# Ledger of designs, part 68: peptides against a protein of PDB entry 3VZA

Target 1, 98 residues: chain A of PDB entry 3VZA
Amino acid sequence: RVERLCKSKELFEERLGLEIRRIHNEQLQFIFRHIDHKDPDKPYMFTLSINEQGDYEVTSCTPPLDCISEFQLKVRETNNFSAFIANIRKAFTALSFK
Target 2, 62 residues: chain B of PDB entry 3VZA
Amino acid sequence: AAYVTQLYYKISRIDWDYEVEPARIKGIHYGPDIAQPINMDSSHHSRCFISDYLWSLVPTAW

## One batch from the design tools (peptide; made by RFdiffusion4, then SolubleMPNN)

Design b2_p16_8_s1 (from b2_p16_8, 9 letters changed)
Fold by OpenDDE base, seed 2:
Structure b2_p16_8_s1 (fold): chain B 98 residues (1-98), chain C 62 residues (1-62), chain A 16 residues (1-16)
Amino acid sequence: as target 1 above (98 residues)
Amino acid sequence: as target 2 above (62 residues)
Amino acid sequence: SVASFIEMLEWLTNTE
């Protein structure tokens, strides 16, 4: 089972181009790659925490996204975490074309 | 690793087939209305294309 | 559930 879980993580990381890491202050770091087709290894990342009120809070975003605050609001309203992450990736993708 | 894989499923709604050859990207994406099979030959596509395709399966509607 | 997800996140962030 442990072997299967490790393989699963590796498959997700490679195929989605998304790495998820635990970092200091009870945060998760989401690192997207495979965004820029000309530079597939270029990272696009944000960090996420649960604040004192129990709400999702984006604590950093690199490169910055104008829409990130709106997405934070939307995920709090809808609790659609899947759409939250997918929209962030879409926004990073759009940014890579600029 | 169990928790992180749960998170990946929560995000992507993809379940991989772990018994296929490494070059085969096979699994199922579970959308709200339909299950979409995934079956790709990774040697035919770039890493970016594969990721873009898989993410395209994930709804962005809130 | 939301609570379960929060617990999962807390586990990920606090467990070495």
Scores: peptide ipSAE 0.117, ipTM 0.919, DockQ to the pose 0.100
Fold by OpenDDE base, seed 1:
Structure b2_p16_8_s1 (fold): chain B 98 residues (1-98), chain C 62 residues (1-62), chain A 16 residues (1-16)
Amino acid sequence: as target 1 above (98 residues)
Amino acid sequence: as target 2 above (62 residues)
Amino acid sequence: SVASFIEMLEWLTNTE
């Protein structure tokens, strides 16, 4: 049902604090909020595409993460997309304390 | 919106219960070994706590 | 899978 799908999106966005947007050049933008408990609306974001070789590629990351290249390698090796996103959120959370 | 919801499931492995009252966060997290129920009163928690809790259900092991 | 993600991404980015 279309109405349920719309509601589902809203629930995921609010409860996970994760917004997913389509952007130019066949990319997805992942925007995390609810990272900094003192500033819940502060966004932490990255963009993702699939390159010419068919591999996941992070095209931007704000704020930058030192570990993002390693995570990109790991997701290519394991194809564990869930762990990929979760680890990025974990890394952003770590940054919020610095 | 079907594709984005599929993506959310791919990431979180959470399936929401859409028939409960708005303040009730109810669903199921499908972990690698077991399914874990989610049942929270959102009025009792901050937005950040709720998000952190739900993300804590998602394994970070590659 | 990667293939399904590609399809999903293509659908998301090529629709208004």
Scores: peptide ipSAE 0.139, ipTM 0.921, DockQ to the pose 0.098
Fold by OpenDDE base, seed 5:
Structure b2_p16_8_s1 (fold): chain B 98 residues (1-98), chain C 62 residues (1-62), chain A 16 residues (1-16)
Amino acid sequence: as target 1 above (98 residues)
Amino acid sequence: as target 2 above (62 residues)
Amino acid sequence: SVASFIEMLEWLTNTE
């Protein structure tokens, strides 16, 4: 089972181009790659925490996204974390064309 | 790895077939209405195309 | 559930 879990993580990282890391101050870092077809290894990142009120809070976003505050509001309203992550990736993808 | 794997599933709703050869991307995406099989030859596609395709399966409606 | 997911996230963020 341990080997399967490790393999699963590797498959998700490669196939989705998404790395998830635990970082300091009780945060998760989401690192997207495979966004820019001209530079597949270029990272697009954001960090997330749950604040003292229990709400999702984006603590950083690199490169910055104008829509990130709206997405934070939406995920707090809907708790649709899947859509939250997918929309961020979509926004990063759009940014890569600018 | 268990927790991160759970997180990946929560995000993507994809379950991989772990028994196939490395060049085969095989799994199932569980959408709200229907399960969609995934079966790709990775050698036929770029990494970016594969990722874009898989993410296209994930609904963005809130 | 949402609650269990939050717990999972909290676990992930609170562990090294």
Scores: peptide ipSAE 0.130, ipTM 0.921, DockQ to the pose 0.101
Fold by OpenDDE base, seed 3:
Structure b2_p16_8_s1 (fold): chain B 98 residues (1-98), chain C 62 residues (1-62), chain A 16 residues (1-16)
Amino acid sequence: as target 1 above (98 residues)
Amino acid sequence: as target 2 above (62 residues)
Amino acid sequence: SVASFIEMLEWLTNTE
């Protein structure tokens, strides 16, 4: 079971180009790669926590996204976490073309 | 690993086929209306293309 | 932390 789970994690990391890490101060770090086709290993990342009110809170975003605050609002309203992550990746992708 | 794989599924709605050869990217994406098979040869595509393709399966509508 | 990670997953599950 452990071996299967490890393989699953590795497949998701490579195929989605998304690494998920537990970091200090009760946060999750989401690291996107495979965004810039000219530099596939360049990381695009954000950190996420649940605040005292129980709401999703983006605590950092590197590089910064103008839309990240709006996405935070949207995920709080809709609870659509999948769309939240996908839209962030879409925004990072758009940023890579600038 | 169990928790992170659960999170990947919540995000992507993809289940991988773990029994195929490493060069084969095979699985199922479970969309809201229909399940779509994934079956591609990774040697024919860049890592970025593969990721872009898979993410294109994930709805961005809120 | 592990506790925070689990908490987030539980939150995700309960709000879907």
Scores: peptide ipSAE 0.108, ipTM 0.919, DockQ to the pose 0.600

Design b2_p16_8_s2 (from b2_p16_8, 12 letters changed)
Fold by OpenDDE base, seed 4:
Structure b2_p16_8_s2 (fold): chain B 98 residues (1-98), chain C 62 residues (1-62), chain A 16 residues (1-16)
Amino acid sequence: as target 1 above (98 residues)
Amino acid sequence: as target 2 above (62 residues)
Amino acid sequence: SVASFEQMLSWLTNVE
């Protein structure tokens, strides 16, 4: 099971181009790669925490996304974390074409 | 690692087939209506294409 | 801390 878990993490990182890290102050960092086809290793990232109210809070976004505040609101309303992450990736993808 | 893999599943709803050769990307995406088989030859596609394709399986509707 | 990280992930995976 341990070997499978390690392999699973590696497969997800490579295939989804998404790395998830623990960072300081009880935050998660989501790092997207494979966004820019001209520069597949270019990172697009945001950090996430849970605030005192228990709500998702985006603490940083690099590069910045105009829609990130709206997405934060939407995920709080719907609790659809999958759509939240997918929409962020979609937004980063759109940004890469500008 | 258990927690992060659970998070990946929560995000992607993908379950990989771990018994195939590394060049084969096989798994199942569990959507709300239908399970979508995944079966790709990684040597035929760029990393970006593979990622884009897999993410295209994930609904963006809130 | 490790406990806080795991707690956060646990929360994230159980909210739905």
Scores: peptide ipSAE 0.108, ipTM 0.922, DockQ to the pose 0.807
Fold by OpenDDE base, seed 3:
Structure b2_p16_8_s2 (fold): chain B 98 residues (1-98), chain C 62 residues (1-62), chain A 16 residues (1-16)
Amino acid sequence: as target 1 above (98 residues)
Amino acid sequence: as target 2 above (62 residues)
Amino acid sequence: SVASFEQMLSWLTNVE
């Protein structure tokens, strides 16, 4: 049902602090909040596409992460999308302490 | 919205209980070896703590 | 397009 799907999305957004949005050029934007405990609404985000080869491609990352290219490689190798997203969040969390 | 909810499950492996009161965060995290119940009172925690806790359930091993 | 986006989401969610 549409209502259940909408509620599910809202629960995930609030509880995980992760919003997933459509953006131009056939991309997904992943926006993490609740990273900085001093500024819970501060967004940490990256954009993702599937390139012509069919591989995950990170097209932007704000703020930038030194490890993002390595994570892109890892997700292509392992296809572990869950670990990919979780590691990005962990990296953003670490960055928030600097 | 069907695809995005599927994506959230693909990421988190969490299935929410949608029938509980709004202040109750209840669900199940399905790990590779064991299912972990989630049952929190959101009024007892900050939004950041809740998110950190839930993400801590998600394995980061590739 | 909407169709392309849905296809991408389908691919993302169905990859094992």
Scores: peptide ipSAE 0.104, ipTM 0.921, DockQ to the pose 0.833
Fold by OpenDDE base, seed 2:
Structure b2_p16_8_s2 (fold): chain B 98 residues (1-98), chain C 62 residues (1-62), chain A 16 residues (1-16)
Amino acid sequence: as target 1 above (98 residues)
Amino acid sequence: as target 2 above (62 residues)
Amino acid sequence: SVASFEQMLSWLTNVE
């Protein structure tokens, strides 16, 4: 089981180009790669926490996204975490073309 | 590891087939209406294409 | 559930 779980994590990281890390102050860091086809290893990342009210809160975004505040609002309204992450990746992808 | 894989599933709704050769990207994406099989030869695609394709399976509608 | 997910996030961020 442990071996399977480790393999699962590795497969997700490589195939989705998404690394998820625990960082200080009760935050998760989401690191996207494979965004820029000309620079596949270039990271696009944001950090997320649960604030005192119990709501998802984006604590950083690099590079910055104009839409990130709206996405934070949307995920709070809909609780659609999958769409939240997918939309962020889409936004990073769009940014990579500029 | 269990928790992070749970998070990956929550995000992607993908369940991998772990009993295939490393070059084979095989699994199932579970959408709200349909389960779609994934079966790719990684040697035929770039890392970016693979990621883009897999993410394209994930709905972005709120 | 939402609570379970929040618990998971809390676990991921707080357990060493």
Scores: peptide ipSAE 0.108, ipTM 0.920, DockQ to the pose 0.100
Fold by OpenDDE base, seed 5:
Structure b2_p16_8_s2 (fold): chain B 98 residues (1-98), chain C 62 residues (1-62), chain A 16 residues (1-16)
Amino acid sequence: as target 1 above (98 residues)
Amino acid sequence: as target 2 above (62 residues)
Amino acid sequence: SVASFEQMLSWLTNVE
């Protein structure tokens, strides 16, 4: 089971191009790669925490996304975390063409 | 790694087949209405294409 | 807020 869990993490990281890391001050960092086909290793990332109210809070976004505040509102309203992450990736993808 | 793999599933709704050869990307995406099989030869695609394809399976509707 | 990384992941995975 432990071996499978380790393999699972590696498969998700490579195939989705998404790394999830722990960072200081009780935050999660989501690092997207494979966004720019001309530079597959270029990272697109954001950090997330749960604030004192228990709500998702984006604490940073690099490169910045104009839509990130709206997405934060949407995920608080819908609790659809999957759509939240997928929409952020979609936005990063769109940004990579500009 | 248990929690992170659970998070990956929560995000992607993909379950991998861990018994296939490394060059084979095989699994199942569990959508709201239908389960879609994934079965790709990784040697035939770029890393970016593979990621884009897999993410295309994930609904963006809130 | 959530006290630990593991607790945060657990919370995220337990929320619909």
Scores: peptide ipSAE 0.121, ipTM 0.923, DockQ to the pose 0.595

Design b2_p16_8_s3 (from b2_p16_8, 10 letters changed)
Fold by OpenDDE base, seed 4:
Structure b2_p16_8_s3 (fold): chain B 98 residues (1-98), chain C 62 residues (1-62), chain A 16 residues (1-16)
Amino acid sequence: as target 1 above (98 residues)
Amino acid sequence: as target 2 above (62 residues)
Amino acid sequence: SVAAFKKMLEWLTNTE
């Protein structure tokens, strides 16, 4: 099972083009690749924390997304974490065409 | 970091078939209505296409 | 939520 769990992580990272890390100050870092078809290894990333009020807070976004503040509000309203991550990837994808 | 797969499932709702050959991308996406089978030959697609396709399975409605 | 996020952090700190 341990072997399968390790394999599972690698499969998700490669197939979704998404790496997830825990970083300092109890934050999560999400690193998307496979966004730009012309440069598949180019990273698109953001960091996430819980603020003092207990709300999701995006602490960084590279490259910047105009819609990230709205998505932060939406995830606070809906608690739909899956849609939150998926919408961010969609936004990064749209940005890669500009 | 093994338990990070729980987070991947929380995000993607995808469960992989780990018993197939490496070139086969096989699994199931669990949506609210029906389960969508995944069965791809990775040798026929780019990494970007594969990722785009898999993410297309994830609903973006809030 | 706080609980959900704390669980995510836990998942990334758990060892095999």
Scores: peptide ipSAE 0.639, ipTM 0.950, DockQ to the pose 0.107
Fold by OpenDDE base, seed 3:
Structure b2_p16_8_s3 (fold): chain B 98 residues (1-98), chain C 62 residues (1-62), chain A 16 residues (1-16)
Amino acid sequence: as target 1 above (98 residues)
Amino acid sequence: as target 2 above (62 residues)
Amino acid sequence: SVAAFKKMLEWLTNTE
């Protein structure tokens, strides 16, 4: 069971090019790779927390995204976490072509 | 982490088939309308293409 | 939501 769970994590990390970490101050760190086809290992990342109001808050985004504040608002409104992460990846992808 | 798979499912809605050979990417994406099978030979594609393809299955509509 | 995020934190071990 433990072996399968470890395998599952590795499969998701490699296939989605997404690593997820729990970091200090009760935050989640999302690290995207496989964005830039010319540099597949280049990381695109953001961190997420819950603020004092109880709302999702992006605490960092590297490289910065112009749309990240809008996405933060959208996830607060819709609670669609999947779309939130997918849209961020889409935005990072678009940025890699500039 | 053992439970991180739950977070990946929350995000991607993908369930992998763990009983196939390593080079085979096989699973199911559970969308809001209809489930879509995933079945591809990883040796025929770049890592970036594979990731792009899988993420294309995830709806971006809010 | 707060509850959902706390659950996500619980799913992951701290990387520190």
Scores: peptide ipSAE 0.646, ipTM 0.950, DockQ to the pose 0.096
Fold by OpenDDE base, seed 2:
Structure b2_p16_8_s3 (fold): chain B 98 residues (1-98), chain C 62 residues (1-62), chain A 16 residues (1-16)
Amino acid sequence: as target 1 above (98 residues)
Amino acid sequence: as target 2 above (62 residues)
Amino acid sequence: SVAAFKKMLEWLTNTE
């Protein structure tokens, strides 16, 4: 079972090109790869926390996204975390074409 | 690390088939309406294409 | 939500 769980993590990381880490100050770090087809290992990342008001807050985004503030608002409104992450990846993808 | 797959499911809504050969990407994506089977030969695609395809299954509507 | 995020944190081991 432990073996399967470890395998599952590896499969998700490779197939989605998404690494997720818990970092300092109770934050989550999301690292996307496989965004730029010409540079598949180039990371696109953001960090997420809960602020003092209990709201999702993007604490960093590299490279920066103009739409990240809007997405932060949207996830606060909808609690659709899946759409939040997917939209960020879509935005990073769009950025990679510029 | 064992529970991280729960977060991946929360995000992707994908459940993998772990009993297939390594080169086979097989699973199910669960959407609000229809469950979409996933069945790819990874040797036929780039890593970027595979990721793009899988993410395309995830709805972006808020 | 706060509860949801706390659960996410629990799902992951600390890396920093």
Scores: peptide ipSAE 0.644, ipTM 0.950, DockQ to the pose 0.099
Fold by OpenDDE base, seed 1:
Structure b2_p16_8_s3 (fold): chain B 98 residues (1-98), chain C 62 residues (1-62), chain A 16 residues (1-16)
Amino acid sequence: as target 1 above (98 residues)
Amino acid sequence: as target 2 above (62 residues)
Amino acid sequence: SVAAFKKMLEWLTNTE
């Protein structure tokens, strides 16, 4: 079962092309790959924290996304974390075609 | 590290079938309506296609 | 959201 749990992480990372890390200052780092079909290993990433007001805050985004501020607002309003992450990936995908 | 799978589920709503052969991508996506089965042969698809397909299952509606 | 995020942090170990 412990082996299964370890396997589960690897499966999610590979199949979703998403790596998630806990980094300094109580932040989460999300690293997307498999975005650019011509360069599958190219990373697209952002970091997330809770600010002093208790709201989700994107502390970095590479490459930058014009829509990230709007998404940050939307996740604060809806608390739909899944849609938040999915929309960011969608935006990164759109960026890869430019 | 084991608990990270809970975060992946929170994001993707996917539960994998761990009893199948490694090349088989099998699981269930639990969407807002009905659960949808996932059953793919990874050898027939690129990594990017697989990821794009799986993410397409995740609703983007707020 | 604060509680939810803290839970997410707890699910992950530091990568440093």
Scores: peptide ipSAE 0.646, ipTM 0.950, DockQ to the pose 0.096

Design b2_p16_8_s4 (from b2_p16_8, 10 letters changed)
Fold by OpenDDE base, seed 3:
Structure b2_p16_8_s4 (fold): chain B 98 residues (1-98), chain C 62 residues (1-62), chain A 16 residues (1-16)
Amino acid sequence: as target 1 above (98 residues)
Amino acid sequence: as target 2 above (62 residues)
Amino acid sequence: SVAAFEEMLRWLTETE
């Protein structure tokens, strides 16, 4: 059981190129890799929290994304967390071509 | 943190088949319509291609 | 969603 769960985490990390961490001050850190085909291990990251109003808030984004504020608004409106993460990855991918 | 797999499913809607060879990427993606099977030979693709493909299964419509 | 985010936090142990 425990071994299966550990394997599952490793498979998701490698196959999706996404590491998820809980960090200080009740935040989630999302680290994307496999974005730049020329540098697969280059990380693209953002952190997420809930603000005092109870809304999702992106507390950092590296490298910065012009669209991140719009995505933050969209996830607040729709609560579609999956689309939120997927759109961020899509944006990082587009940025890697510059 | 074994329970992080719950979050991965929340995001990707992918469930892996854990009984196959390490080089085989097999699972099911559960989208808003019909579920789609995943079945790839990882030795035929780069890590970036595999990730791009899997993420392409995840809807971006809000 | 506060409840949804709190649940996500509970799934993960804080990384040091």
Scores: peptide ipSAE 0.642, ipTM 0.952, DockQ to the pose 0.095
Fold by OpenDDE base, seed 1:
Structure b2_p16_8_s4 (fold): chain B 98 residues (1-98), chain C 62 residues (1-62), chain A 16 residues (1-16)
Amino acid sequence: as target 1 above (98 residues)
Amino acid sequence: as target 2 above (62 residues)
Amino acid sequence: SVAAFEEMLRWLTETE
C-alpha cells in the first residue's frame, strides 16, 4: 500500500507533467513540464499562498502570465481550484507557442 | 505515505489503475458528468502528448 | 479557501 502511494506520485508527476512542492512561508509551488513539445523538460511554474485576507494569492509566476491576475480573481470567486490550475497550464501552453 | 496524491486528485480528478503494466496508462477521470475511462499505450505517444491529452480532460470552466 | 489551502499544505512535506 505504501509502495502504491509512492508509485502514485511518480505516475502523476510523469503523466501530468506536474510537480507540486511545499516551500517556505506556507506556499505551494507548481512546476509544469511537458508544455513545450520541442523542450519537454522546460519548467513553467508558479507559487501560491493564502494572503492575510484569506484569499488565494499567486506569489510568483515564471514565465509571467498576463492572465494570472484574472485567474486569481476567478478562483477567489468560484473556489474552483481544478479549473484554476488547468487554466494556468493552458495559458502556459499558449505562451510556449509565442 | 504520498499524500500529495490527494492534491493531484483534487486537481485532475483522475484515479489511476495501479495493477496494469507500466506502459499502460489506465485510469478513470471523474468529471462533472459521466466518468470516463483512460486507457492508453504510452509507447505510442510522446510525453507531451500524453500530458496534453490528460489535461484536456480537466474542465477549464469556472 | 483558507481551510482548503491549509489542508493542501498538510498533504505535503516542506521541501524548502
Scores: peptide ipSAE 0.638, ipTM 0.952, DockQ to the pose 0.098
Fold by OpenDDE base, seed 4:
Structure b2_p16_8_s4 (fold): chain B 98 residues (1-98), chain C 62 residues (1-62), chain A 16 residues (1-16)
Amino acid sequence: as target 1 above (98 residues)
Amino acid sequence: as target 2 above (62 residues)
Amino acid sequence: SVAAFEEMLRWLTETE
């Protein structure tokens, strides 16, 4: 079972091109790769925390996304975390074509 | 590291089949309606295509 | 939500 779980992490990281890390100050770091087909290893990332009001807060985004603030509002409204992450990846993908 | 799988499922709603050969990407995507099977030969696709395809299964509607 | 995020944090060990 432990072996399977370790394998699972590796499969998700490679297949989704998404690495997830817990970093200082109770933050989650999401690192997307496989965004730019011409540069598959180029990272696109953001960090997430809960602010003092208890709301999701994007603490960093690299490269920056104009839509990130709107997505932050949407996830607070809907609590749809899956859509939140998927939309960010979609936005990074769009940015890679510019 | 093991429990991060829970987060990946929370995000993607994908459950992998771990009993297949390494070159086979097999699993199930669980959407709000009908579950959809995933069954790909990874040797036929680029890493970026595979990722794009899998993410395309994840709804972006809020 | 706070509870959901805290659960996500618990699923991961701190890397830094």
Scores: peptide ipSAE 0.644, ipTM 0.953, DockQ to the pose 0.097
Fold by OpenDDE base, seed 2:
Structure b2_p16_8_s4 (fold): chain B 98 residues (1-98), chain C 62 residues (1-62), chain A 16 residues (1-16)
Amino acid sequence: as target 1 above (98 residues)
Amino acid sequence: as target 2 above (62 residues)
Amino acid sequence: SVAAFEEMLRWLTETE
């Protein structure tokens, strides 16, 4: 089971091109790769926390996304975390096309 | 670290088949409607295509 | 939500 669990993480990271890290100050860091087909290893990332009001807050986004603030509002409204992450990836993808 | 797979499921709603050869990407995506099987030969696709395809299974509607 | 986020944090060990 331990082997399977470790394998599972690696499969998700590779197949989704998404690395997830817990970093300082109780934040989650999401690192997307496989976005730019010309540079598959180029990272697109954002960090997420809960602010003092208890709301999801994007604390950083690299490269920056014009729509990130709107997505932050949407996830606060809907609590659809899956859509939140998926939309961010979609936005990064669009950005990669310049 | 293994617990991170729970977060991946929360995000993607994908469950992998771990009993297949490494070159086979096999699993199930669970959506609000019908579950969709995943069954790809990774050797026939780029990493970016695979990721794009899998993410395309994840609804973006809020 | 706070609870949901806290759960996500618990799923991961701090790496940074």
Scores: peptide ipSAE 0.645, ipTM 0.953, DockQ to the pose 0.099

